# Designs tried in a protein design run: peptides against a protein of PDB entry 7RZF. Part 101

Target 1, 358 residues: chain A of PDB entry 7RZF
Amino acid sequence: PFQEEHLKQLYKIVPIKDIRNLYVTFPIPDLQKYYKSNPGHYLGHLIGHEGPGSLLSELKSKGWVNTLVGGQKEGARGFMFFIINVDLTEEGLLHVEDIILHMFQYIQKLRAEGPQEWVFQECKDLNAVAFRFKDKERPRGYTSKIAGILHYYPLEEVLTAEYLLEEFRPDLIEMVLDKLRPENVRVAIVSKSFEGKTDRTEEWYGTQYKQEAIPDEVIKKWQNADLNGKFKLPTKNEFIPTNFEILPLEKEATPYPALIKDTAMSKLWFKQDDKFFLPKACLNFEFFSPFAYVDPLHCNMAYLYLELLKDSLNEYAYAAELAGLSYDLQNTIYGMYLSVKGYNDKQPILLKKIIEKM
Target 2, 358 residues: chain A of PDB entry 7RZF as posed
Amino acid sequence: PFQEEHLKQLYKIVPIKDIRNLYVTFPIPDLQKYYKSNPGHYLGHLIGHEGPGSLLSELKSKGWVNTLVGGQKEGARGFMFFIINVDLTEEGLLHVEDIILHMFQYIQKLRAEGPQEWVFQELKDLNAVAFRFKDKERPRGYTSKIAGILHYYPLEEVLTAEYLLEEFRPDLIEMVLDKLRPENVRVAIVSKSFEGKTDRTEEWYGTQYKQEAIPDEVIKKWQNADLNGKFKLPTKNEFIPTNFEILPLEKEATPYPALIKDTAMSKLWFKQDDKFFLPKANLNFEFFSPFAYVDPLHSNMAYLYLELLKDSLNEYAYAAELAGLSYDLQNTIYGMYLSVKGYNDKQPILLKKIIEKM

## One batch from the design tools (peptide; made by RFdiffusion4, then SolubleMPNN)

Design b2_p14_6_s2 (from b2_p14_6, 6 letters changed)
Fold by OpenDDE base, seed 2:
Structure b2_p14_6_s2 (fold): chain B 358 residues (1-358), chain A 14 residues (1-14)
Amino acid sequence: as target 1 above (358 residues)
Amino acid sequence: MSPYELLKKRQEEF
């Protein structure tokens, strides 16, 4: 485990690849015994959220960060880490202190709101769906994985322990959140821009790095992180499926799509799933417009329209994707193509939102 | 890979 002397440290690391990454690491207690509540997953879900008012949304709006991941990481027996990892832009590399300030502002927002049982319930439901409809893995890899996790979980729970949440533990969420403080931070910046500016070499891989103490003034700045009014908890994920009923196969089910509606304005083709028997559907819409490709101006206007439409749908994209829904929008020479895929239960909600933005 | 699996895989690759 890291001692106090290992905290409040900055590492500047030279990568082999041209990458820019920031790792903000906090030592936390071993949470393995709390797998039924998984407080680290709860915090990772919120800190790593990509919706409106999220940490990532604000950092993207500044042009500093491309992607963000938050979560627990195993250390060794008796301790773990909570890590916030971001992919930095070139500009973001110049604003690392401010990026970390925003992280602490978001963490402060989580403290102010306190643990939310509804967020835990969403995590529980998402994980239950992921478990229930888990794809088949390669037997060799799966067996080796299961053999490994038998050291951590009871035999009876070994298949479910990584997925099924059982207990809402606000006390454990607060306990982990209390470890996410500036005085407990370890920062690593990975960039080629540190080439020739390092003074140490890592023993095993020869990685060049520099270690510096984070100035007390910077730690104090992060400790005094105020509530940033741009940060908000996510809204409830309305796309989480709750109905998994599979309709009986029709006796006259055709191996090909059947035309079930033919009108002057629309044709509808339908094929029931006769192979997978999953509570999933694929909705595909082709919209025809005689103007879509009539000239270069209309073509560019149709393109611009779809880009604006996609941008306007970004608020739903992440929540839909977490719930196992996806959409795709494409220009065609005849007009526009829309696809909606995933669990059929909430597809009408996503489709409605898309159509309302159109 | 779902973003959750990508998140989990990124969490597993850590």
Scores: peptide ipSAE 0.006, ipTM 0.508, DockQ to the pose 0.264
Fold by OpenDDE base, seed 5:
Formats: sequence, C-alpha cells, structure tokens
Structure b2_p14_6_s2 (fold): chain B 358 residues (1-358), chain A 14 residues (1-14)
Amino acid sequence: as target 1 above (358 residues)
Amino acid sequence: MSPYELLKKRQEEF
C-alpha cells in the first residue's frame, strides 16, 4: 500500500508512442468482497459519464480532453486504486492543474448529492442486461478467465459475480468517495514533451520519468474545490430495456426481407430474426431526396446538415450506447441513411428523438 | 462488444 510519502506525487512520463494522457490515481481499500454492491462501479459510472453536465462534457467544452475513463483497478491483494484517466489535447496538457480541479469539483458534487439508489438500479439493470445477452467468447479465453476469477468468487457465483449487482450500499459509496481527496492523489502525465526533461528510468520497462512533489498550494486549491454549477448528475437513462420478450416466428416467415408496406412515399421491408432469437432489432431507413446530390452546393449542404444533426444527437448517444442502442447517420448519393440498432424495447424512443432533431 | 464490455475493456486495459 502507498504510504503518505507516496501520495501527492506528480510523475512526468515519456511514452514511446505520441500520446498525451493524464492519470489521477487514488489508493482505495480492497473492494473485492463488496462485488455484490460494487461501489467502485457506481462511482466509475458517474465520473466516467459522457452525458450533459458530466465531467467529460465540461472538459471537452474547454478543448482540454478527448476521452475520459473512471473506475476501480486491482492493485495487489488487500488494496485497490480508483483511477481517472483522460486523453489530453495539446491545450489540455497546459491545463492539467485545472483539469484535476474540475475532477475534484465533480467529486464534490457527488458528495453533495449523496448516493442515489436510482443510479445503482440503472447500473444493476445495465449489468443484468450485459450478463443475460453476453456474446459468446472463445472457449479457451473464457475458460482461462473463469479459472482466474475462481480465486475471488464462490463457485456458484463465478459466472455472475462480475455482472450482477444485488445490494445498494450507500455507506460503501461514501467510503470510496472519502478516499477520492487531493491529499490521497497520485498524478501521472504521459507526454513526449517531457523528453530530455526526465531524471529517472523505470527499472522494468526502461520508461523515462520525473517525479515531483505536488506543491501544497496546488493541493490546497484542489481541497477547496467548490461546487461547479455546470456539473449535474445524469438524467435517468430512458433507453434501458425492460422488455425482452421474443415474439414467436410467424408461420410464413421468409428467409429474406418481405415487402410489408408499399405506398407512394414509402416502402417497408421486414425480416423476423430466425437465427439468433435475441430481443434486438435493426431499423434501417433510406431517405430519398432529389436535391441531395444535384450539384456540389446541395451535396455540401446535405453533408453539413448531417454533421449538425449528429452534433445535436450527441446528448443521447452515450445514454443510448450504455443501454445497448446505437444509431448511424450517413449521406448517400440519393439522400440520407439512418440505422438504429440494439434492444428493440427502447428503439422507438431513440428513433423519436432522432426524428424530432431532424 | 456491449458498451459495458467496451467500458469494462477500457477499465481492464488500465
């Protein structure tokens, strides 16, 4: 476990690849025994959220960060880490102190709101869906993985333990949040910009790095992180499927899409799934416009329209993705293509949102 | 991969 002397440290690391990353690491207790409540997953879900009012949304709006991942990581037996990792822009590399301030502002928001049972329920439901409809893995890899996790979970739970949440434990969420403090932080910045500015070499991989103590004034700034009014808890995810009913095969089910509607303005083809028997659908729409490709101006306008439409849908994209829904929008020489894929239950909701933005 | 598996894989790559 890290001692106090190992906390409040900044590492400047030279990568082999041209990458810019920030790792903000907190030592936490071993949470393995709490797998049924998984407080680290709850916090990772919120800190790593990409919706409006999220940490990532604010950091992206400033042009500092491209991606964010938050969650627990295994350390050694008896301790874990909570890590917030971001992909930095060139500008973000200049604003690392401010990025970390925003992380602590978001963590302070989570403390102020307290543990939310509805968020836990969403995590539970998402994980249950992921377990129930898990894709087939390669047997060799799967068996090796299961053999490894048998050291951590009861035999009867070994298949479910990584997925199924059972207990809402606000006390454990608060316990982990209490470890996410500036006095417990370890910061690593990974950038080629540190080449020739390092004084140490890592023993195992030969990675060049510099270690510095984080100034007490910077720690104090992070300790005094206020509530940033831009941060909000996510809204309830309306895309989480609740109905998994598989309709019986129609007696006259064709092996190919059948034309089920033909009108002056639309044709509709339908094919029932006769192979996978999953509560999933794929909705494909081709919109025809005589203006889409008539000249270079209209072609560019159709492109710009689609890019604006995609941008306007970003608020739903992450929530839909979490719920196992996806959409795709493409320009065609005939007009526009829209695809909506995933669990069929909430596809009408996502489709409605897309059409309302169009 | 489910988004959970993508998130988990992103979390496991750490």
Scores: peptide ipSAE 0.006, ipTM 0.506, DockQ to the pose 0.387; fails the geometry check
Fold by OpenDDE base, seed 4:
Structure b2_p14_6_s2 (fold): chain B 358 residues (1-358), chain A 14 residues (1-14)
Amino acid sequence: as target 1 above (358 residues)
Amino acid sequence: MSPYELLKKRQEEF
């Protein structure tokens, strides 16, 4: 386990690939025994959230970060880490201290709000859906994975332990949050910009790095992280499916899409799933406009319209994706293509939001 | 965790 001497350290690392990453790591207790409550997943879900008022949303708005991942990671036996990892922009590489300040502001927001049972319930429901409708994996890979996790879980629970949440444990969430403090931080910055500025080489892979103590003034700045009013808990995920009913096959089900609506303004083809029997649908819309491709100006306007539309839908995209919904918007020579895919239960909600933004 | 163990996992996932 890391001792106090290993905390409040900054590592500047030279990668082989041209990548810019920040790793903010906190030592945490071994949470393996708490897999039924999975407090690290709860915190990872919130810290890694991409919706409005999220950590990522704010860091993206500043142009500092492209992606964010938060969560627990296994360490040695009896020890774990909580890691916040971000993909840095070139500008973000200059603002690492401020990025980490925002991380602590978000963590402080989580402390101020306290553990939310509804968030746990959403995680539980999402994981239950993921388990129930898990795709078939390649047997060899699956068997090897299961053989590995048999070291961690009872035989009876080995299939469910990574998915099924059973217990809301606010005490454990608070316990982990109490470890996410500036005094417990380890920071690693990965960038080629550190080439020729390192003084150490890692023994096994020859990775060049520099280790520095984080200045006490910087630690104190992070300790005094205020409540940033831009940070909010996510709203309830309205896209989480609750109905998984599979309708019986129609008597006249055709192997190809049947025309079920024909009007001057719309044609609708329908094909029931006769193969997979999943509570999923694919809605495909082709919008025809004689103006979409009439000239280069209209073509570019149609493209710009779709880019703006996609941008305006970003607030829903992540929540939909978490719930197993996806959408796609494309410009076509005839107009526009929209696809909505995933669990059929909440597709109308996503579709409505898309149409309201159009 | 060494800084490298963090990098290696990302390189294996991508």
Scores: peptide ipSAE 0.007, ipTM 0.529, DockQ to the pose 0.070
Fold by OpenDDE base, seed 3:
Structure b2_p14_6_s2 (fold): chain B 358 residues (1-358), chain A 14 residues (1-14)
Amino acid sequence: as target 1 above (358 residues)
Amino acid sequence: MSPYELLKKRQEEF
């Protein structure tokens, strides 16, 4: 475990790959015994959220960050870490102090709002879906994984413990939030821009780095993080499936897609699942336009339209993905292709939102 | 991807 002398440290690390990453690490208690409530997952879900009013949305709007991941990481027996990792832009590399300020502003927002039972319920429902419809893993890898986790969970729960949430524990959420403070922070910046600016070499991998104490004035700025009015809790995820009914196979079900609608403006093919029997569908739409590829100008306009459409759908994309829905939008030489995939229950909601933005 | 799987994938890239 890190001692006080290991806290409030900044590491500038030279990577082998051309990458720019920021790691903001907090030592936290061992949460393993709290797997039924999983307070670190709750916080990781909110801090790592990509929807409107999220930490990532604000940092992206400033051009500082491409991606963000938040969550608990195993340490050793008796301690864990909470890590916020971001992929930095070149501009973001110049604004690391401000990025971390925004992280503490978001954490302060979570403290001010307090633990939300509805957010826990969404996490519970999402994890229950993930467990129920978990794909088959390679037996060798799965057996090895299960053998490892038998050290942490009761035999009766070993298959469910990583997925099924049982208990809302606001006290444990607050306990973890109390560890996410500037006085407990360790910062690592990974960039090739530190090449030739390091004074240490890591013994095992030969990684070049520099270690610096974070100035007390910077720590105080982060401690005084205000409530940034741009940060909001996510809205309820409308894409979480609740109906998993599998319709019986039709007596006349064909092994190939059948044409079920033919009109002057549309053709519709349908194929029922006769193999997997999952509450999932794949909706594929091909839109034809004689203008899509008539000349280079129209081709570029069709491309630009699609990029603008994707941008306008970003508010839903993450919430849909969390719920096991995905969409794909592509330009074709004939027009546009749209695919909507995942649990069939909420596909109409996602499809409606896509069509309303089109 | 879960935040954890994304972290794990990035860690396997180091």
Scores: peptide ipSAE 0.011, ipTM 0.560, DockQ to the pose 0.236

Design b2_p14_6_s3 (from b2_p14_6, 7 letters changed)
Fold by OpenDDE base, seed 1:
Structure b2_p14_6_s3 (fold): chain B 358 residues (1-358), chain A 14 residues (1-14)
Amino acid sequence: as target 1 above (358 residues)
Amino acid sequence: MSPVELLRARQAAF
């Protein structure tokens, strides 16, 4: 485990690939024994959230970060890490200290709000759905995975332990949050811009790096992170499915889509699932417009319209994706194509939001 | 990807 001398360190690392990444790492206790409450997953869900008022939303709005990942990582037996990783823009590489300040402002917001049982319940429900309707994996990979996790979980729980949450433990959430402090931080910046500016080489891979102590003034700046009013907890996820009823197969069910509606303005084809018997549907819409592909200008306008529409739907896309819903919007030579896929229960909600933005 | 795998991939892509 890292000792005090290993904390408050900055690593500047030269990658082989042209990538710009920031890793903010916190040593934490081993959470393996708390898998039934999984406080690291709770915090990873919130810190890694992509909705309005999230850490990522604010950092994207500034043009500093493309993607954010937050969660627990295994170290060795007896300790773990909590890591926040971001893909940096060129501008973000110049604002690393401010990015980390925003991370601590968000963490301070989580402390101020305290542990939320409703957030835990959403995580529990999402994980239960994912477990219940888990797709078949390749047997070789699955057996190897199960054999590996048998070292960490009881035999009776080995299939469920990675998914099923049982206990809301606010005390453990607070315990992990207490480790997410500036005095407990390790920072790594990965960029080719450090080429020729390093003084060390890693022994195993030959990775060039520089190690520096983070100045006490910078640590103090992060310790004094205020409550940023832009940060908010996510809203409740309205896309979490609650109805999993599978309707009986119709007696006249055809192996192919049947035309069930034919009008001057629309045709509707329907096929009931006769193979998988899952509470899932695929809705596909083709919108016809004589203007969509009439000339290069209209084609580009139709493209721009869909890109703007996708951008305007971004706030719902993440919450829908977490709930096992997806949508796709494409230009066609005839107009536009919309696909909505996933659990059928909340598809009408997502579809309605898409149509209201169109 | 399952939502959990997406969360896990977004939490475990370290």
Scores: peptide ipSAE 0.007, ipTM 0.534, DockQ to the pose 0.511
Fold by OpenDDE base, seed 3:
Structure b2_p14_6_s3 (fold): chain B 358 residues (1-358), chain A 14 residues (1-14)
Amino acid sequence: as target 1 above (358 residues)
Amino acid sequence: MSPVELLRARQAAF
């Protein structure tokens, strides 16, 4: 485990690839024994959330960050890490201290709100759905994985332990959250901008880096992180499926899509699943417009429209993705294509939101 | 990728 001399350190690392990443790492206790409550998953779900009022939403609004990931990472037996990783913009690389301040402001918001049982319940439901409808894995890989996790879980639970949450443990959430403090932080910045500015070389891979102590004034600034009123807990995920009923196969079910509606303005084809019997559907819409590709201007306008539409959908579409719903929007030479896929129960909700934004 | 695999792939892209 890291000792005090390893904390409050900044690493400036030169990558081989042209990437800009920030890693904010906290040493945490080994949470393996708490897999039934999984407090690190709870915190990772909130810190890594992409919806309105999330850490990522605010950092994106500043133009500093493209993507964010938060969660527990295995270390060795007896300790773990909690890591917040972001993909930095060029501007974000200049604002690393402020990005980390926002991280601590969000963490402070989580402290102020306290552990939320409804958030745990959503995580539980999402994981239960993921387990219930888990795809078949390649036997060799699956067997090797199961053999590995037998070192961590009882034999009776080995198949479920990575998925099924059983216990809401606010005490453990608070315990982990108490480790997410500036005095416990390790920061790594990965950028080619540090080339020729490093003084050390890593032994195994020859990675060039510089190690610096984080100034006490910066640590104090992060310790005094206020409540940023822009940060909010996510809203309840309305896309979590609750109905998994599989409708009986229709007596006249065709092996191919059948035209079930034909009008002057629309055609509708339908094909029932006769093979997989999953509570999932694929809704595909092709919108025809003679103007979409009539000239280069209209073509570019149609492209720009879809990019703006996707951008306007991004924040709430994350909640749908978590629930196993996805959408796709594409320009076609004839107009626009929309696809909505996933659990059929909540597809109408996602579709409605997309159409309301269009 | 399942949402758990997406979260894990986002978490395991480390």
Scores: peptide ipSAE 0.006, ipTM 0.521, DockQ to the pose 0.489
Fold by OpenDDE base, seed 4:
Structure b2_p14_6_s3 (fold): chain B 358 residues (1-358), chain A 14 residues (1-14)
Amino acid sequence: as target 1 above (358 residues)
Amino acid sequence: MSPVELLRARQAAF
């Protein structure tokens, strides 16, 4: 495990690929024994959230970050890490200290709000859905994976341990959250901009890097992270499916989509699932407009409209995706195409939100 | 990817 001398360190790393990444790492206790409550997953879910008031939303609004990931990572036996990783923009590379300040502001928001049982319940429900409707994996890969995880879980739980949450443990959430402090931080910045500015070479791969102590003034700045009023806990995920009923096959079920509605304004084709028997649907809409592709101007206006529409839907996209829903919007020569896919229970909610934004 | 695998792939991309 890292000792005190390994904390408050900044690593500037030269990648082979042209990438810009920030890794903010915290040593944490080994959480393996707490897999039934998985406090690291709870914190990863919130810190890695992409909805309104999230850390990522604020960092994106500033043009500093493209993507954010947060969660626990295995170390060696007896210790783990909590890592926040972001893909940096060129501008974000200049604002690393401020990005990390925002991370600590969000963490401080989590401390102020305390552990939320409803958030745990959403994680539990999402994981239960993922387990219940898990796709068939290739036997070779699956067997190898299971053989590996047998080192970590009881034989009786080996299939469920990665998925099923059982216990809300606010004490463990607070314990992990208490490790996410500036005094316990390790920072790595990965960028080609450090080429020729490094003084060390990693032994195994020859990676060039520089190690620096983070100045005490910077640590104090992060320790004094205030409650940024832009940060909010996510709203409840309304897209989490609760109904998994599979309707019986219709007597007149056709192997192909049947035309079930034909009007001057709409045609509807329907095909029931006769193969997979999953509580999922695919809703496909083609909207026809004689103006969408009449000339290059209208074509570009239709494109711009869909890009703006997609942008306006970003607030729902992440929550829907977490719940196993997806949508797609495309321009066609006839107008536009909308697809909504996933668990059928909450598709009407997502569809309604899409149509309200259109 | 399942949403959990996406969360995990996002969480495990560490």
Scores: peptide ipSAE 0.008, ipTM 0.538, DockQ to the pose 0.495; fails the geometry check
Fold by OpenDDE base, seed 5:
Structure b2_p14_6_s3 (fold): chain B 358 residues (1-358), chain A 14 residues (1-14)
Amino acid sequence: as target 1 above (358 residues)
Amino acid sequence: MSPVELLRARQAAF
């Protein structure tokens, strides 16, 4: 475990690849014994959220961050880490202190709101769905994984322990949140911009780095992080499936897609699943336009349109993805292709959102 | 990725 002398440290690291990353790390207690409540997962879900009012949404709006990952990481027996990792833009590399301030503002928002049982319930439901409809894994890999996790979970729970949440424990959420403080922080910045500015070399990989103490004034600035009014808890995820009914196979079910609608403006083919019997569907739409590929200008305009459409859908994309829904939008020589895939229960909601943005 | 794997991938520190 890190001692006090290892806290409030900044590492400037030279990567081999041209990458810009920020790692904000907090030592936390070992949460393994709390797998039924998984408070680190709760906090990771919120801190790593990509919806409106999220940490990532605000940092993206500033042009400082491309992606954000937040959650618990295993250390060794008896301790863990909570890590917030961001992919930095070139501009973000200049604003690392302010990025971390925003992280602490979001954490302060979580403290002010307190633990939310409905958020825990969403995590529980998402995990239950993922467990119930878990794909088959390669037996060798699966057996090896199960053998490994037997060291951490009771035999009776070994299959469920990584998925099924059972207990809402606000006390444990608060306990972890109390460790996410500036005085407990370790910061690593990874950038080629530190080349020739380092004074240490890592023993095993020869990675060049510099270690510095974070100034007390900076720590104090982060400790005084106020409530940023732009930060909000996520809204309830409308895409979480609740109906898993599998309709009986039609007596006249064809082995191939059947044409069920033929009009001047549309053709529709349908194939019922006769193989997997999953509460999932694949909706595929091809939109035809005589202008899509008529010349290079129209072709490029069609590409720009789809990029703008995808950007406008980003609000829903994350929530849908969490719930096991996905969409894809592609240009074709004939126009546009749209696919919507995943649990069939909430596909109409996602499809409606897509069509409303088109 | 399963939703849990996605959540884990987003919650898994690298």
Scores: peptide ipSAE 0.007, ipTM 0.536, DockQ to the pose 0.482

